# Peptides against a protein of PDB entry 3C66, part 17

Target 1, 189 residues: chain A of PDB entry 3C66
Amino acid sequence: KSWANLFEKNDFFFRYKFYLEITAYTRGSDEQHLKWSGLVESKVRLLVMKLEVLAGIKIAHPFTKPFESSYCCPTEDDYEMIQDKYGSHKTETALNALKLVTDENKEEESIKDAPKAYLSTMYIGLDFNIENKKEKVDIHIPCTEFVNLCRSFNEDYGDHKVFNLALRFVKGYDLPDEVFDENEKRPSK

## One batch from the design tools (peptide; made by RFdiffusion4, then SolubleMPNN)

Design b1_p10_2_s3 (from b1_p10_2, 5 letters changed)
Fold by OpenDDE base, seed 3:
Structure b1_p10_2_s3 (fold): chain B 189 residues (1-189), chain A 10 residues (1-10)
Amino acid sequence: as target 1 above (189 residues)
Amino acid sequence: LIIEPTELRR
């Protein structure tokens, strides 16, 4: 099967039981986020390469399109909540307490000039060489190297009040709603 | 299957 057939969105988020989510967060301007997320996205291929060589990983397949969202984020506590709750279907409903910025509402006076948190999320589908359910795969090293690579690029990215980066291991049935179309049924456990 | 870490925030 050609790589092109593997990149169909509908097949990608049903193909794997496990995913690694990489989210770049920015509480600041759209310009700041564009630079930060663009940097993170540019480094994802290096993370994939490091994951592929791990003995327990059979396949590490990146989804090439980022998922983008933004919220009105008036406080640091709201920013922490976004980082805590985003990326899992179990917890994402907590984000309903915040105002999602949409194309329909972005020009509203209450939203236009409001502090915002921007999110860009990349996904890696994972298949494992695990015969025994008790086998352990440690991805800490490649993930830490990836974070360090992104953070070290510019001193400004050391400001955790503005720039954050999260990697989350998620099961296919617990993927965020954003990855599925309206007509698609979420994978079962 | 045990994956470590399940989450890394930095």
Scores: peptide ipSAE 0.483, ipTM 0.942, DockQ to the pose 0.836
Fold by OpenDDE base, seed 4:
Structure b1_p10_2_s3 (fold): chain B 189 residues (1-189), chain A 10 residues (1-10)
Amino acid sequence: as target 1 above (189 residues)
Amino acid sequence: LIIEPTELRR
């Protein structure tokens, strides 16, 4: 089946037991984030190709649409907290300590001109060729190559105070709430 | 199933 048929949100986040989350972070302007996230997104297909050729990976299917969020991020510590806590249901509740920027609040004086962290997250659904539960799949190489590819595109992207990139391996039951509709139940363990 | 790494931040 062509990847095109998997692009419907409807079952993508229920289809796989495992996901790779790719999050581009920007603490700066929306313009900076647009450039950075756009670059990262443009390279995801290359990561998929590198994952698919690994012996332990049967399928690597990208979800085609990024998930976008932004937070008021007044400090570097807040930015670190976002990067630490985002991308897992177990930890994402810590983000409630930050002000989420929404369409409803973005024009508020306290939010409009505040320092922000922008997040764009891409998801790859993973299926593994593992008969034995004890088998290891090392994705370090393709993930590192991907990060290096993104970071090397522009010297400005070497500034970790502004631009960050994270890859997180997550189980389906631990996906962030953002991937589910209000009426959808999170997958069980 | 053990996937390595579980997280990569750079």
Scores: peptide ipSAE 0.470, ipTM 0.938, DockQ to the pose 0.834
Fold by OpenDDE base, seed 5:
Structure b1_p10_2_s3 (fold): chain B 189 residues (1-189), chain A 10 residues (1-10)
Amino acid sequence: as target 1 above (189 residues)
Amino acid sequence: LIIEPTELRR
């Protein structure tokens, strides 16, 4: 099956039971985020290649388009909260305490000049060779190598106050709402 | 199925 047919949004987020989320965070300028997220996105293919060779992983399929969001982020605590709560349906409701930047509100004075956290999220659909619920797959090595590769590209990316990178393993029923259209029903457990 | 780690932030 051509990769092109799997990149239809509507099928991708229903196709797999498990996903790896890769989120680049930037608390700073849009220019800083474009550079950081662009770098992270450019390296995702290398992570996929490293995941595919793991004995427990049958398929690692990237979704080709990032999901982008931004929040008003006045404090470092808000930035930590975003990183803690984002990426899971169970916890994402906590983000409602922050102002999501939208095309409709971005020109409001209270939003336009506010400190912002930018998020770019890439998704990898995962299929496993292991059906036994007791078996473990360790993805620590490829994930750590990926993080190191991204962070080592520029010394500026060592500033965790500005630049962060998270990898989260998520079940399909616990994907963030952003991946589904308004008329789509979330996968059941 | 247990995946380790479930989250990595760095």
Scores: peptide ipSAE 0.481, ipTM 0.940, DockQ to the pose 0.806
Fold by OpenDDE base, seed 2:
Structure b1_p10_2_s3 (fold): chain B 189 residues (1-189), chain A 10 residues (1-10)
Amino acid sequence: as target 1 above (189 residues)
Amino acid sequence: LIIEPTELRR
């Protein structure tokens, strides 16, 4: 199938059993986030290339569009909670304790000037050569190299109070709800 | 299948 067919949202998130999520977090301005997330996104192709050459990985396919979200984030603890809970269906319900910023509410006085955490998430679908549950694939090296590459680009990105980056390995049935349309049923185990 | 790490935050 052509690469183009892999980027249909509906097919992509049902195609693979496993995904790597790359989330850029920013607790700051939208401008700060745009720069940070844009940088991270620009480097994803390099991570894909490094993943594809691993013996255990058959395919690493990026989804080309980021998922964007933002939350009112009044405290550092809230920011830590977002980073801890986001990216898994099992834990994402904890984010309901925070106010999601939407186009409908963004102009509300309580939201407009509130501290915000911005999230941009890229997805890589993974197919493995290994069917045996006992076999391990170590992605630590390419993931670490990716993080270092992103963080080293600007010294400002060393401020973990503002800028964070997470890579999370998830199963298709545990993908966040954001990847599915309202009419789509989450993949079963 | 065991993938390591399952999460990397930095």
Scores: peptide ipSAE 0.482, ipTM 0.940, DockQ to the pose 0.797

Design b1_p10_2_s4 (from b1_p10_2, 6 letters changed)
Fold by OpenDDE base, seed 5:
Structure b1_p10_2_s4 (fold): chain B 189 residues (1-189), chain A 10 residues (1-10)
Amino acid sequence: as target 1 above (189 residues)
Amino acid sequence: LIIEPEELRR
């Protein structure tokens, strides 16, 4: 099946049981985030290549479009909370305590000049080899190498107060709501 | 990120 067919949103997030989420976080300006997320996104293909060669991984298919979101983030604690709670349906409801920035509200005085956390999330669908169902699959090495690659690109990206990069392994039934349309039913266990 | 076999089991 051509990669082109995998890029239809409606099928991609139902096709795999497992996903790797790659989220670039920026607490700063939109310009800072654009540079940071753009860098991360540009390197995702390298991570895919490293995942594909692992014995336990049969398929690693990236979703080509990032998911973008931003929150009003007045404190560092809020930023830590976002990083802790984002990326899982089980925990994402905690983000409701923060103001989501939308096209409808971005020009509001209370939002326009507020400190913000920007999120860009890439998804990789994973299929594992049946033979390895009894064995541990360690994706730590390629993930760590990826993070190091991104962080080392610019000295500024070493500032964890501003720039963060997280990789999360997520089951299909626990994907964030953002990946589904309003009329789509979340995959069951 | 270590994926345990139990996590890979349906």
Scores: peptide ipSAE 0.262, ipTM 0.884, DockQ to the pose 0.120
Fold by OpenDDE base, seed 2:
Structure b1_p10_2_s4 (fold): chain B 189 residues (1-189), chain A 10 residues (1-10)
Amino acid sequence: as target 1 above (189 residues)
Amino acid sequence: LIIEPEELRR
């Protein structure tokens, strides 16, 4: 399939059974997040290259556009909750306890100056050679190397109170709602 | 299929 077809959102999130989510978190300013997420996004291609050479991985295709969201995040506990619950349909309902920042509400006084957590999420669609085999593919090494690469770029990114980076392996049916249009039905198990 | 270490979640 042509690489061009991977740019179609509707096709991409239905094409694979498995996805790797890469989420950059920032509890701070928009400027801090832009720098952090931009760095992470700039390195995703390196992760893809490392994944592609694993014997158990047939395909690792990045979705080229990040998904952006932000929440009012008044406490560190809220920030931890976001990091724990985000990225899975099973758990993302917990995020409803927080105020999602939208274009409609961002200028409200209670939101505009509130502490915020910013999220940028990149997706990699995965196809495996080990389907129906007992052997598992371990992506720990390339993922850890990726995290280290991003966090080591600037000393500020070592502050976990502000900057975080999570990689989550997710099945297609458990993708967050954000990847689907309102008229799209979530993939079945 | 995948071994996902918990350390990668945060």
Scores: peptide ipSAE 0.173, ipTM 0.839, DockQ to the pose 0.510
Fold by OpenDDE base, seed 4:
Structure b1_p10_2_s4 (fold): chain B 189 residues (1-189), chain A 10 residues (1-10)
Amino acid sequence: as target 1 above (189 residues)
Amino acid sequence: LIIEPEELRR
């Protein structure tokens, strides 16, 4: 099946039991985030290539569209909280403590000039070869290489106070609400 | 089945 057939959102987020989430974080300007997230997104295909050749991985398919969000982020602690809580349905409710920036509120004086954290998230659907494997699949190496590749591209991206990159392995039932439409029911356990 | 890459957050 061609990757093109998996670009339908509804099909993609119900197709796999497992997903790898790749989130680029920026606490800074929109311009900084655009550059950082764009770089990360441009490298996702390399991660996919490294994943798909692992003996334990049958399929690694990227969803080609990023999910974008931004929050008012006044403090470093808030930024750490975002990175800790984002990416899992179990924990994402904690983000309600922060002001989500929306098209409706972005021009409000309290939001417009406030410090912000920007998030861009890419998803990879994973299917594993269960029948023939005696050992757990370890994706640590390709993920670490990916992070290092992105971080090393520019010296500025080594500043963890501004730029962060997180990879999260999640089950389909624990995907963030953002991947589902209002009329869609999240997968069950 | 898989080792989670949660430790890779940075």
Scores: peptide ipSAE 0.190, ipTM 0.852, DockQ to the pose 0.580; fails the geometry check
Fold by OpenDDE base, seed 3:
Structure b1_p10_2_s4 (fold): chain B 189 residues (1-189), chain A 10 residues (1-10)
Amino acid sequence: as target 1 above (189 residues)
Amino acid sequence: LIIEPEELRR
């Protein structure tokens, strides 16, 4: 199918068995996050280019729309917890301990001025050449190069207390709930 | 088949 067909949300998150999640985290201002996430998003195409040429990867297709969320994040421990638990259906329920910022609550006094963690997540659908390869596909190098490219762009992005970037390999049945509509059934194992 | 997911986190 053409790339155009893959940009339909419903088809994209059911099409592949495997996904690479790229999440930009910011514990700071919305302005800081806009700059950081925008930078990361602008470079995702370079990661795709490095992935698609690997012999073990048959397809690497990006979903072009980022998923955005933010949480009240009072402590560094909360920020670490978000980074640990986000991005997997198995663990994302732990985030319920934090206050999700929504359009409905963002103007509340207790939320408006609270420290926040911002998240922007990009997805790449992956198909592998499994049948003919005895060798493991190692995507570590492209992923490391991508992280280094993003982190080195500005000295401020070296501050891990504020800016973080994580890549997670996830099976389709373990994708976060955010990628599915209310009427969609999660893929089975 | 593939790299372990834990190794991808940065």
Scores: peptide ipSAE 0.195, ipTM 0.865, DockQ to the pose 0.531; fails the geometry check

Design b1_p10_3_s1 (from b1_p10_3, 4 letters changed)
Fold by OpenDDE base, seed 1:
Parts: structure tokens; C-alpha cells; sequence
Structure b1_p10_3_s1 (fold): chain B 189 residues (1-189), chain A 10 residues (1-10)
């Protein structure tokens, strides 16, 4: 099946048991985030290529559209919390303590000029060549190369107070709520 | 199935 047929949201997040989440974080301006996230997104195809050639990986299919969100982020501790809690259904409820920026509230004075953390998340669906349940697949090398590639592009991206990049391996039943429509039931374990 | 790493941050 062509990659094009996999890009329907409803099918993609039910198709695989496993996903790799790639999240670009920025605590700064929208302009800073656009540059950083745009760079990360532009390199995802290279990560896919490196994953596909691993012996244990049968399929690595990217979802072509990023998920974007932003939070009011007044402190560095809040920024660390976002990075820790985001990307898993088990932990994402902790983000409810922060103010999510929406189209409805973005013009409020308390939100408009507040410090913000911006998030852009890309998803890769993974299928494994597993004959035996005891097989280990190490994706450390391609993931590390990807992070290094993104971070090395500009010296400014070395500032972890502003720019962060996380890769998270997630099971389909533990995907964030953002990937499902209101009427969709989360995959079971 | 064990996938390594489960999380990578740099």
C-alpha cells in the first residue's frame, strides 16, 4: 500500500501497536519555534530511512502532519514538567495544571504576553519483525544521530533552556489524546 | 519485545 493511504488520521493511529514520537520543544518566541520545529520536521524522513534498514523493523511509516500545541510556561520547572509529562496518555493529565493556549483564549491579556512553551510532535508508526517475543531492537543509534543532526544545525539550538528535542517510544494504547477524534475509542492493550 | 531506548532526550 502506498504511504499516501496511511496518512488518514483515523487509520494511522489504529494501524500500529507501536509509535515513535518526535517532539520539538521551544520555550521562547513563536519565531524561534517555527525555525526549530521546521528543522526537526525536515529531518524526520532521514530518521525513517535509518529505522527502515534496521533488521528488527519491518515498517517505519511517518504521519505527515505535526501536532502542534502551546502552553503558558511561566517557569523553567513548568518547562521541565511539560517535557516529562507530554507524549503519554498515562502522564498527560498533569499538563492540565498549565494553561493550554487555544484559538479561543490566545487574545486574553493574561495569555497573549505570557511566556510560552511550544510543542510540535511528529509520529512514526512501527511494525517489527518479531519471530520471538524475546527479541530486542535497539534504535539508539539512529535516534541519537537524528538528535545530533538537528542540534548541530545551528549553535543556538544547543541552548536547552530554549530548545529541546525528545524521542519517545509509545504503545498505541498510551498515545496522547490529541491523536484521536472525540468519537474515537482509544486502542485497547 | 524490548525497544531501546524507550525515551531519548538531548
Amino acid sequence: as target 1 above (189 residues)
Amino acid sequence: LEIIPERLEK
Scores: peptide ipSAE 0.225, ipTM 0.861, DockQ to the pose 0.845
Fold by OpenDDE base, seed 5:
Structure b1_p10_3_s1 (fold): chain B 189 residues (1-189), chain A 10 residues (1-10)
Amino acid sequence: as target 1 above (189 residues)
Amino acid sequence: LEIIPERLEK
């Protein structure tokens, strides 16, 4: 099957039981985020290649488009909360305490000049080789290598107060609401 | 930084 057919949003987030979420976080300017997220996105293909060669992984398919969001982020604690709560349906409701920046509200005086956290999230659908139920797949190595690759590109990216990168393993039923259209039913457990 | 657990069960 051509990758092109897998990149239709409606099928991709229902196709796999498991997903790897790669989120680039920036608490700073939009310019800083564009550089950081662009770098991360440019390296995702390398992570996919490293995942595909693992014996336990049958398929690793990236969704080609990032999901982008931004929040008003007045404090460092808010930034930590975003990083903790984002990326899981179970916890994302906590983000409702923050103001989501939208096209409708971005020009509001209280939002326009507010400190912001920017998020860009890439998704990889995963299919595992089911041989023995007791087999474990270790994805720590390729994930760590990916993080190191991104962080080492520029010394500025070592500042965790500004730039963060998270990789989260998520089940299909626990994907964030952003991946589904309003009329789509979330996958059941 | 949230890195995935070292080992995932299949």
Scores: peptide ipSAE 0.151, ipTM 0.769, DockQ to the pose 0.129
Fold by OpenDDE base, seed 3:
Structure b1_p10_3_s1 (fold): chain B 189 residues (1-189), chain A 10 residues (1-10)
Amino acid sequence: as target 1 above (189 residues)
Amino acid sequence: LEIIPERLEK
């Protein structure tokens, strides 16, 4: 199959059993988030390269389009909750307690000037070289190197109250709803 | 199959 077929949204999120999610979080301005997320996104290819050379990984394919969302985030606890609950279908319903910022509501006075958390998420589809179900693949090193690379770019990115970065390993059936169209059925276990 | 770590936050 050509690379072009792998970048179709509907095929990509059904093709793999496993995904790595990379989420850049910003509690601050849209400008701050644009800089932070843009940096993270620019480094994803380096993570892919490091994953591809691992003996246990057969394929690591990035989805090139980021998924973007933002929430009204009045407190630090809300920001922690977003980071804890986002990125898994099992837990994402907890985010319904927060106000999602949309194109329809972004100009409302209660939302326009409210503190916000911005999210940008990149996905990597993974296929493994597993002979048996007991095999282990350790991705800690390449993931840590990636985080350090992003965080070290600017001293401001050391402020965890504003800037955060999370990597999550997710099974295809537990991907967030955002990756599927309304007419698509979530993969089964 | 075990993936390590399942989640990394920094």
Scores: peptide ipSAE 0.220, ipTM 0.861, DockQ to the pose 0.843
Fold by OpenDDE base, seed 4:
Structure b1_p10_3_s1 (fold): chain B 189 residues (1-189), chain A 10 residues (1-10)
Amino acid sequence: as target 1 above (189 residues)
Amino acid sequence: LEIIPERLEK
């Protein structure tokens, strides 16, 4: 069965205990981000394929839709902060110090022409073949290959001041708030 | 279960 039929948003973020978050960051234009994030998204299936063949991974299921956000990002330090704090419920509250761009505020003079960081995040649900709780699964190789694949596509994507790519392993209870509806309760530990 | 790496940035 194709992945497309399996993942309604409704239970995806409750189905797995573990997730891999893939976030494409762009500090630049919307056009730059569209190209960068589109590339990253187009390669996620290759990462999934590489994860699935690892002995410790039983299932790697991608969520089919990216999560999009953008922030006013006047400085490089702000951009670093976004990359550090985004993607975990434990740390995402720090992003409240930045102005989130919304449909309601995007036309405000202070926001419209401001430098922005754009984020597109893809999620992979993970199920592990763990007989022993002490077993280690190393996903470094497939993750590194994925990053290299994305970065090598265009020389411009080597500019870390503009384009960034992060992969984060996150437990279900530590997923960002964006993945849950207002009426949904975050999974417990 | 330990997953390596927990975070990869490049």
Scores: peptide ipSAE 0.225, ipTM 0.863, DockQ to the pose 0.849

Design b1_p10_3_s2 (from b1_p10_3, 4 letters changed)
Fold by OpenDDE base, seed 4:
Structure b1_p10_3_s2 (fold): chain B 189 residues (1-189), chain A 10 residues (1-10)
Amino acid sequence: as target 1 above (189 residues)
Amino acid sequence: LEIVPERLRK
């Protein structure tokens, strides 16, 4: 099937057993995040191309829509916590300790002018060409090249206090809740 | 199946 047919949310997150999550983090302004996340998103296609040519990867299909979230992030420790806990269903409950910014609360005095961490997450569905379950697929090189490509675009993006980028390999049953609708059941193990 | 790395933060 063409990539175009995979852009429907409902099918995409049930289609693959494995996903690569690419999250751009920004602790700063919305403008900073827009630039950073936009850059990262613009480079995802290059990562896909590099993944597709790996012998162990049969298919790498990007989901074209980013998932956006933001949290009140008063401290650097909070920012580290977000980066540590986000992107896995197993750990995402820890984010409940932070105030999620929503359309309903964004104008509240305690939220409006508070320091924020912005997150934009892209997903790549992966199908592996592995006959033996004991085989290893190393995606370190293409992932590192991708990160370096994003970071090298602007010197400002080298500031890890503001801009961060994470890639996480996640099983379908461990995808964050954000990818499922309220009426959808999470894939089983 | 083992994917390396499972997580990369840079």
Scores: peptide ipSAE 0.375, ipTM 0.923, DockQ to the pose 0.844; fails the geometry check
Fold by OpenDDE base, seed 2:
Structure b1_p10_3_s2 (fold): chain B 189 residues (1-189), chain A 10 residues (1-10)
Amino acid sequence: as target 1 above (189 residues)
Amino acid sequence: LEIVPERLRK
C-alpha cells in the first residue's frame, strides 16, 4: 500500500536526491523499439532487487511508468549525440538541435518517413545509507548484469547501430525536464 | 557520494 503512493509522479521525482535512469534507445522502427523497450522494462525489477541488497543502498524504488520520446535521427552521429546528451538537464539542451517528434508533427512529410530514434526511460529513486560524501557505492556489477541480461535475450539486440541501452546516475536537480510538469519547479541542489 | 559508474552504455 505504501508503494502505490510512491508512484505519484509529482512526489516521486521530488522524493529522492538520486536517481538511476535506464534508457532503451532504438534507431529503427516503432515496432523494434516496442519490443526492445518492453524487454528492458520487464527486467527493471531484477535490477531493483540487486540494487536493494547492495551495501550503502537503503532504498531502490522504481517509477513504474516509462518516459517516451522520439527524435528525427538522420545520421549515426545524431544517434550518438542523443545517447550522449539525453538523461541530464545539464546536457539535454543539445537535443534541441534535433527535431522532437510530437503528436502535432508526426504526420508531417519531413517527419513521418524520417529515420527516428526512440527512447524509453525508466527511473529508480535511490536512497543511500551513506552519510559521508567520501563513501563510494559501486553499482557497476548489477548494472552490467542488467545490460547483459537485456542484450542476451535476442541476438538482434547486439546491433548497436539500432539498439542501445544506457544507465545513468543522476541527481534530482539534474533530472531531465520530461519528469516534471510545466507547473512544477525543478528541485534545488 | 560517488556512484560508480555514473554512466554505463552497452
Scores: peptide ipSAE 0.358, ipTM 0.919, DockQ to the pose 0.820
Fold by OpenDDE base, seed 3:
Structure b1_p10_3_s2 (fold): chain B 189 residues (1-189), chain A 10 residues (1-10)
Amino acid sequence: as target 1 above (189 residues)
Amino acid sequence: LEIVPERLRK
């Protein structure tokens, strides 16, 4: 069975206590973002493979679809703020200061021509070995290798003013609101 | 359980 057949959205974000978020950021054109995010997404399976072989990790399961969002991003400071605040329920409310691009507003002249930050986020559900729960699990190496693999693919991706990549370890109760449907209750601590 | 790093940006 393909990964797509194994996990439905409604169950995936309730199945695990822990998640790894992989977000590709682009402050530029939609074409630039499509290339960058597509590359990152194409490499996620390699990261999963590297995570699965770690002694402390029992399961690493990717969610099959990326979450897409975009914001009006007039300044570099706004772009830094997005990268700092996105990916956690605790901090995502700060993004309300920016204009979210939606299907309803994307054709407005003020939004259509505005500089934008594009976000594509992939999720990996993590299950840890009980015996190792008291131990420190270091994922720095596989995560760094993943980032380097993505960044080294094209010289253009060395421009941090345009292209960024972040990995965030998040607890299930602190997942962004985007992963839940309107009728779904966020997991408690 | 401690995961290191909790966040990586590059």
Scores: peptide ipSAE 0.356, ipTM 0.917, DockQ to the pose 0.843
Fold by OpenDDE base, seed 5:
Structure b1_p10_3_s2 (fold): chain B 189 residues (1-189), chain A 10 residues (1-10)
Amino acid sequence: as target 1 above (189 residues)
Amino acid sequence: LEIVPERLRK
Protein backbone atom coordinates (compact mmCIF):
# COMPACT_ATOMS: atom_id res chain seq x y z
CA LYS B 1 0.00 0.00 0.00
CA SER B 2 1.29 3.43 -0.93
CA TRP B 3 1.82 5.78 2.01
CA ALA B 4 -0.60 8.08 0.25
CA ASN B 5 -3.27 5.43 0.61
CA LEU B 6 -2.48 4.75 4.25
CA PHE B 7 -3.17 8.26 5.43
CA GLU B 8 -6.38 9.90 4.46
CA LYS B 9 -6.29 13.59 5.31
CA ASN B 10 -9.12 13.36 7.82
CA ASP B 11 -7.50 10.57 9.77
CA PHE B 12 -3.92 11.81 9.63
CA PHE B 13 -4.49 15.05 11.53
CA PHE B 14 -6.42 13.24 14.25
CA ARG B 15 -4.14 10.23 14.50
CA TYR B 16 -1.24 11.84 16.32
CA LYS B 17 -0.99 14.11 19.33
CA PHE B 18 2.11 15.75 17.91
CA TYR B 19 3.25 16.96 14.53
CA LEU B 20 6.35 18.41 12.97
CA GLU B 21 5.64 21.09 10.40
CA ILE B 22 8.18 21.80 7.68
CA THR B 23 7.44 25.05 5.89
CA ALA B 24 9.29 26.41 2.90
CA TYR B 25 8.84 30.15 2.49
CA THR B 26 9.57 32.17 -0.61
CA ARG B 27 9.20 35.91 -1.02
CA GLY B 28 9.66 36.12 -4.75
CA SER B 29 8.27 34.49 -7.85
CA ASP B 30 6.14 31.40 -8.04
CA GLU B 31 8.92 29.82 -10.08
CA GLN B 32 11.41 30.44 -7.30
CA HIS B 33 9.01 28.91 -4.83
CA LEU B 34 8.34 25.85 -6.95
CA LYS B 35 12.04 25.12 -7.07
CA TRP B 36 12.60 25.79 -3.38
CA SER B 37 9.56 23.97 -2.06
CA GLY B 38 10.13 21.10 -4.45
CA LEU B 39 13.64 20.70 -3.10
CA VAL B 40 12.46 20.82 0.52
CA GLU B 41 9.70 18.33 -0.17
CA SER B 42 12.15 15.99 -1.86
CA LYS B 43 14.27 15.90 1.31
CA VAL B 44 11.49 15.32 3.85
CA ARG B 45 11.87 11.56 3.55
CA LEU B 46 15.46 11.92 4.75
CA LEU B 47 14.30 13.87 7.79
CA VAL B 48 11.73 11.17 8.54
CA MET B 49 14.43 8.53 8.41
CA LYS B 50 16.58 10.49 10.84
CA LEU B 51 13.67 11.05 13.21
CA GLU B 52 12.65 7.40 13.20
CA VAL B 53 16.00 6.28 14.56
CA LEU B 54 15.82 8.57 17.60
CA ALA B 55 15.20 6.61 20.78
CA GLY B 56 12.44 8.95 21.88
CA ILE B 57 10.49 8.69 18.64
CA LYS B 58 8.34 5.65 18.06
CA ILE B 59 6.76 6.75 14.80
CA ALA B 60 7.40 9.51 12.28
CA HIS B 61 4.86 9.42 9.46
CA PRO B 62 4.83 12.08 6.76
CA PHE B 63 1.69 13.40 5.20
CA THR B 64 2.50 13.07 1.53
CA LYS B 65 0.81 16.22 0.20
CA PRO B 66 2.01 19.74 0.90
CA PHE B 67 -0.29 22.51 1.97
CA GLU B 68 0.09 25.54 -0.25
CA SER B 69 -0.73 29.15 0.51
CA SER B 70 0.30 32.56 -0.71
CA TYR B 71 -0.03 36.02 0.74
CA CYS B 72 0.45 39.48 -0.58
CA CYS B 73 3.65 40.47 1.13
CA PRO B 74 4.51 44.13 0.55
CA THR B 75 7.27 44.43 3.15
CA GLU B 76 10.02 42.51 4.87
CA ASP B 77 8.12 42.98 8.11
CA ASP B 78 5.13 41.24 6.60
CA TYR B 79 7.37 38.39 5.57
CA GLU B 80 8.75 38.11 9.08
CA MET B 81 5.22 38.16 10.47
CA ILE B 82 4.19 35.31 8.20
CA GLN B 83 7.16 33.27 9.34
CA ASP B 84 6.47 34.08 12.97
CA LYS B 85 2.72 33.54 13.02
CA TYR B 86 2.16 30.72 10.55
CA GLY B 87 1.95 27.11 11.66
CA SER B 88 0.05 27.45 14.93
CA HIS B 89 -3.65 27.91 15.49
CA LYS B 90 -2.84 30.18 18.42
CA THR B 91 -1.06 32.69 16.21
CA GLU B 92 -2.36 32.21 12.68
CA THR B 93 -5.18 34.74 13.13
CA ALA B 94 -2.53 37.42 12.76
CA LEU B 95 -2.24 36.41 9.12
CA ASN B 96 -5.74 37.77 8.55
CA ALA B 97 -4.10 41.17 8.33
CA LEU B 98 -2.57 40.06 5.04
CA LYS B 99 -4.33 39.39 1.77
CA LEU B 100 -4.53 35.70 1.07
CA VAL B 101 -4.03 34.92 -2.59
CA THR B 102 -6.73 32.61 -3.89
CA ASP B 103 -7.73 31.23 -7.24
CA GLU B 104 -10.59 33.70 -7.18
CA ASN B 105 -8.52 36.82 -6.57
CA LYS B 106 -5.12 36.03 -8.11
CA GLU B 107 -5.97 37.88 -11.32
CA GLU B 108 -7.05 41.07 -9.58
CA GLU B 109 -4.93 44.07 -10.50
CA SER B 110 -3.92 44.73 -6.90
CA ILE B 111 -2.83 41.13 -6.36
CA LYS B 112 -1.47 39.92 -9.68
CA ASP B 113 1.68 42.01 -9.66
CA ALA B 114 2.02 42.44 -5.91
CA PRO B 115 4.97 41.03 -3.99
CA LYS B 116 4.03 37.65 -2.60
CA ALA B 117 5.13 35.20 0.01
CA TYR B 118 4.59 31.58 -0.92
CA LEU B 119 4.29 28.82 1.66
CA SER B 120 4.53 25.08 1.26
CA THR B 121 4.07 23.03 4.40
CA MET B 122 4.73 19.35 4.96
CA TYR B 123 3.53 17.55 8.07
CA ILE B 124 5.02 14.65 9.98
CA GLY B 125 2.92 12.88 12.57
CA LEU B 126 4.89 11.87 15.64
CA ASP B 127 4.44 9.21 18.28
CA PHE B 128 6.92 9.11 21.13
CA ASN B 129 8.49 6.42 23.26
CA ILE B 130 7.94 8.30 26.46
CA GLU B 131 7.45 6.53 29.74
CA ASN B 132 7.54 9.68 31.80
CA LYS B 133 5.84 12.94 30.86
CA LYS B 134 8.97 14.76 32.03
CA GLU B 135 11.18 13.19 29.40
CA LYS B 136 12.94 15.35 26.86
CA VAL B 137 13.33 14.49 23.20
CA ASP B 138 15.93 16.46 21.29
CA ILE B 139 15.31 16.65 17.56
CA HIS B 140 17.76 19.50 17.01
CA ILE B 141 20.36 17.45 15.16
CA PRO B 142 18.15 15.88 12.50
CA CYS B 143 16.26 19.14 12.00
CA THR B 144 19.46 21.15 11.63
CA GLU B 145 20.92 18.62 9.24
CA PHE B 146 17.76 18.82 7.18
CA VAL B 147 17.85 22.61 7.01
CA ASN B 148 21.52 22.58 6.09
CA LEU B 149 20.90 20.00 3.41
CA CYS B 150 18.20 22.13 1.82
CA ARG B 151 20.08 25.42 2.13
CA SER B 152 23.33 24.03 0.76
CA PHE B 153 21.79 22.71 -2.43
CA ASN B 154 21.99 26.07 -4.18
CA GLU B 155 23.76 29.26 -3.16
CA ASP B 156 20.63 31.24 -3.98
CA TYR B 157 18.85 29.50 -1.13
CA GLY B 158 21.18 31.25 1.28
CA ASP B 159 19.29 34.49 0.69
CA HIS B 160 17.04 34.75 3.72
CA LYS B 161 15.26 37.73 2.20
CA VAL B 162 13.80 35.36 -0.36
CA PHE B 163 14.08 31.80 0.87
CA ASN B 164 13.30 30.56 4.35
CA LEU B 165 12.74 27.22 5.98
CA ALA B 166 11.11 26.55 9.31
CA LEU B 167 10.43 23.46 11.34
CA ARG B 168 7.80 23.73 14.05
CA PHE B 169 6.72 21.21 16.62
CA VAL B 170 3.00 21.51 17.26
CA LYS B 171 0.37 19.70 19.22
CA GLY B 172 -2.60 18.30 17.37
CA TYR B 173 -4.99 20.79 18.96
CA ASP B 174 -2.78 23.64 17.75
CA LEU B 175 -2.51 22.62 14.10
CA PRO B 176 -3.35 25.34 11.57
CA ASP B 177 -6.94 25.52 10.36
CA GLU B 178 -5.83 24.58 6.85
CA VAL B 179 -5.45 20.93 7.80
CA PHE B 180 -9.10 20.57 8.80
CA ASP B 181 -12.21 20.67 6.70
CA GLU B 182 -14.90 23.18 7.60
CA ASN B 183 -17.05 20.44 9.06
CA GLU B 184 -14.27 18.91 11.13
CA LYS B 185 -13.75 19.67 14.78
CA ARG B 186 -10.27 20.50 15.92
CA PRO B 187 -8.81 17.94 18.31
CA SER B 188 -9.15 18.83 21.96
CA LYS B 189 -6.28 19.06 24.41
CA LEU A 1 7.12 15.95 27.31
CA GLU A 2 9.59 18.53 26.11
CA ILE A 3 10.58 18.62 22.47
CA VAL A 4 13.67 20.58 21.58
CA PRO A 5 13.60 22.69 19.62
CA GLU A 6 9.94 23.58 19.40
CA ARG A 7 10.83 25.75 16.46
CA LEU A 8 13.80 25.97 14.15
CA ARG A 9 14.20 28.72 11.59
CA LYS A 10 17.41 28.87 9.55
Scores: peptide ipSAE 0.382, ipTM 0.924, DockQ to the pose 0.840; fails the geometry check

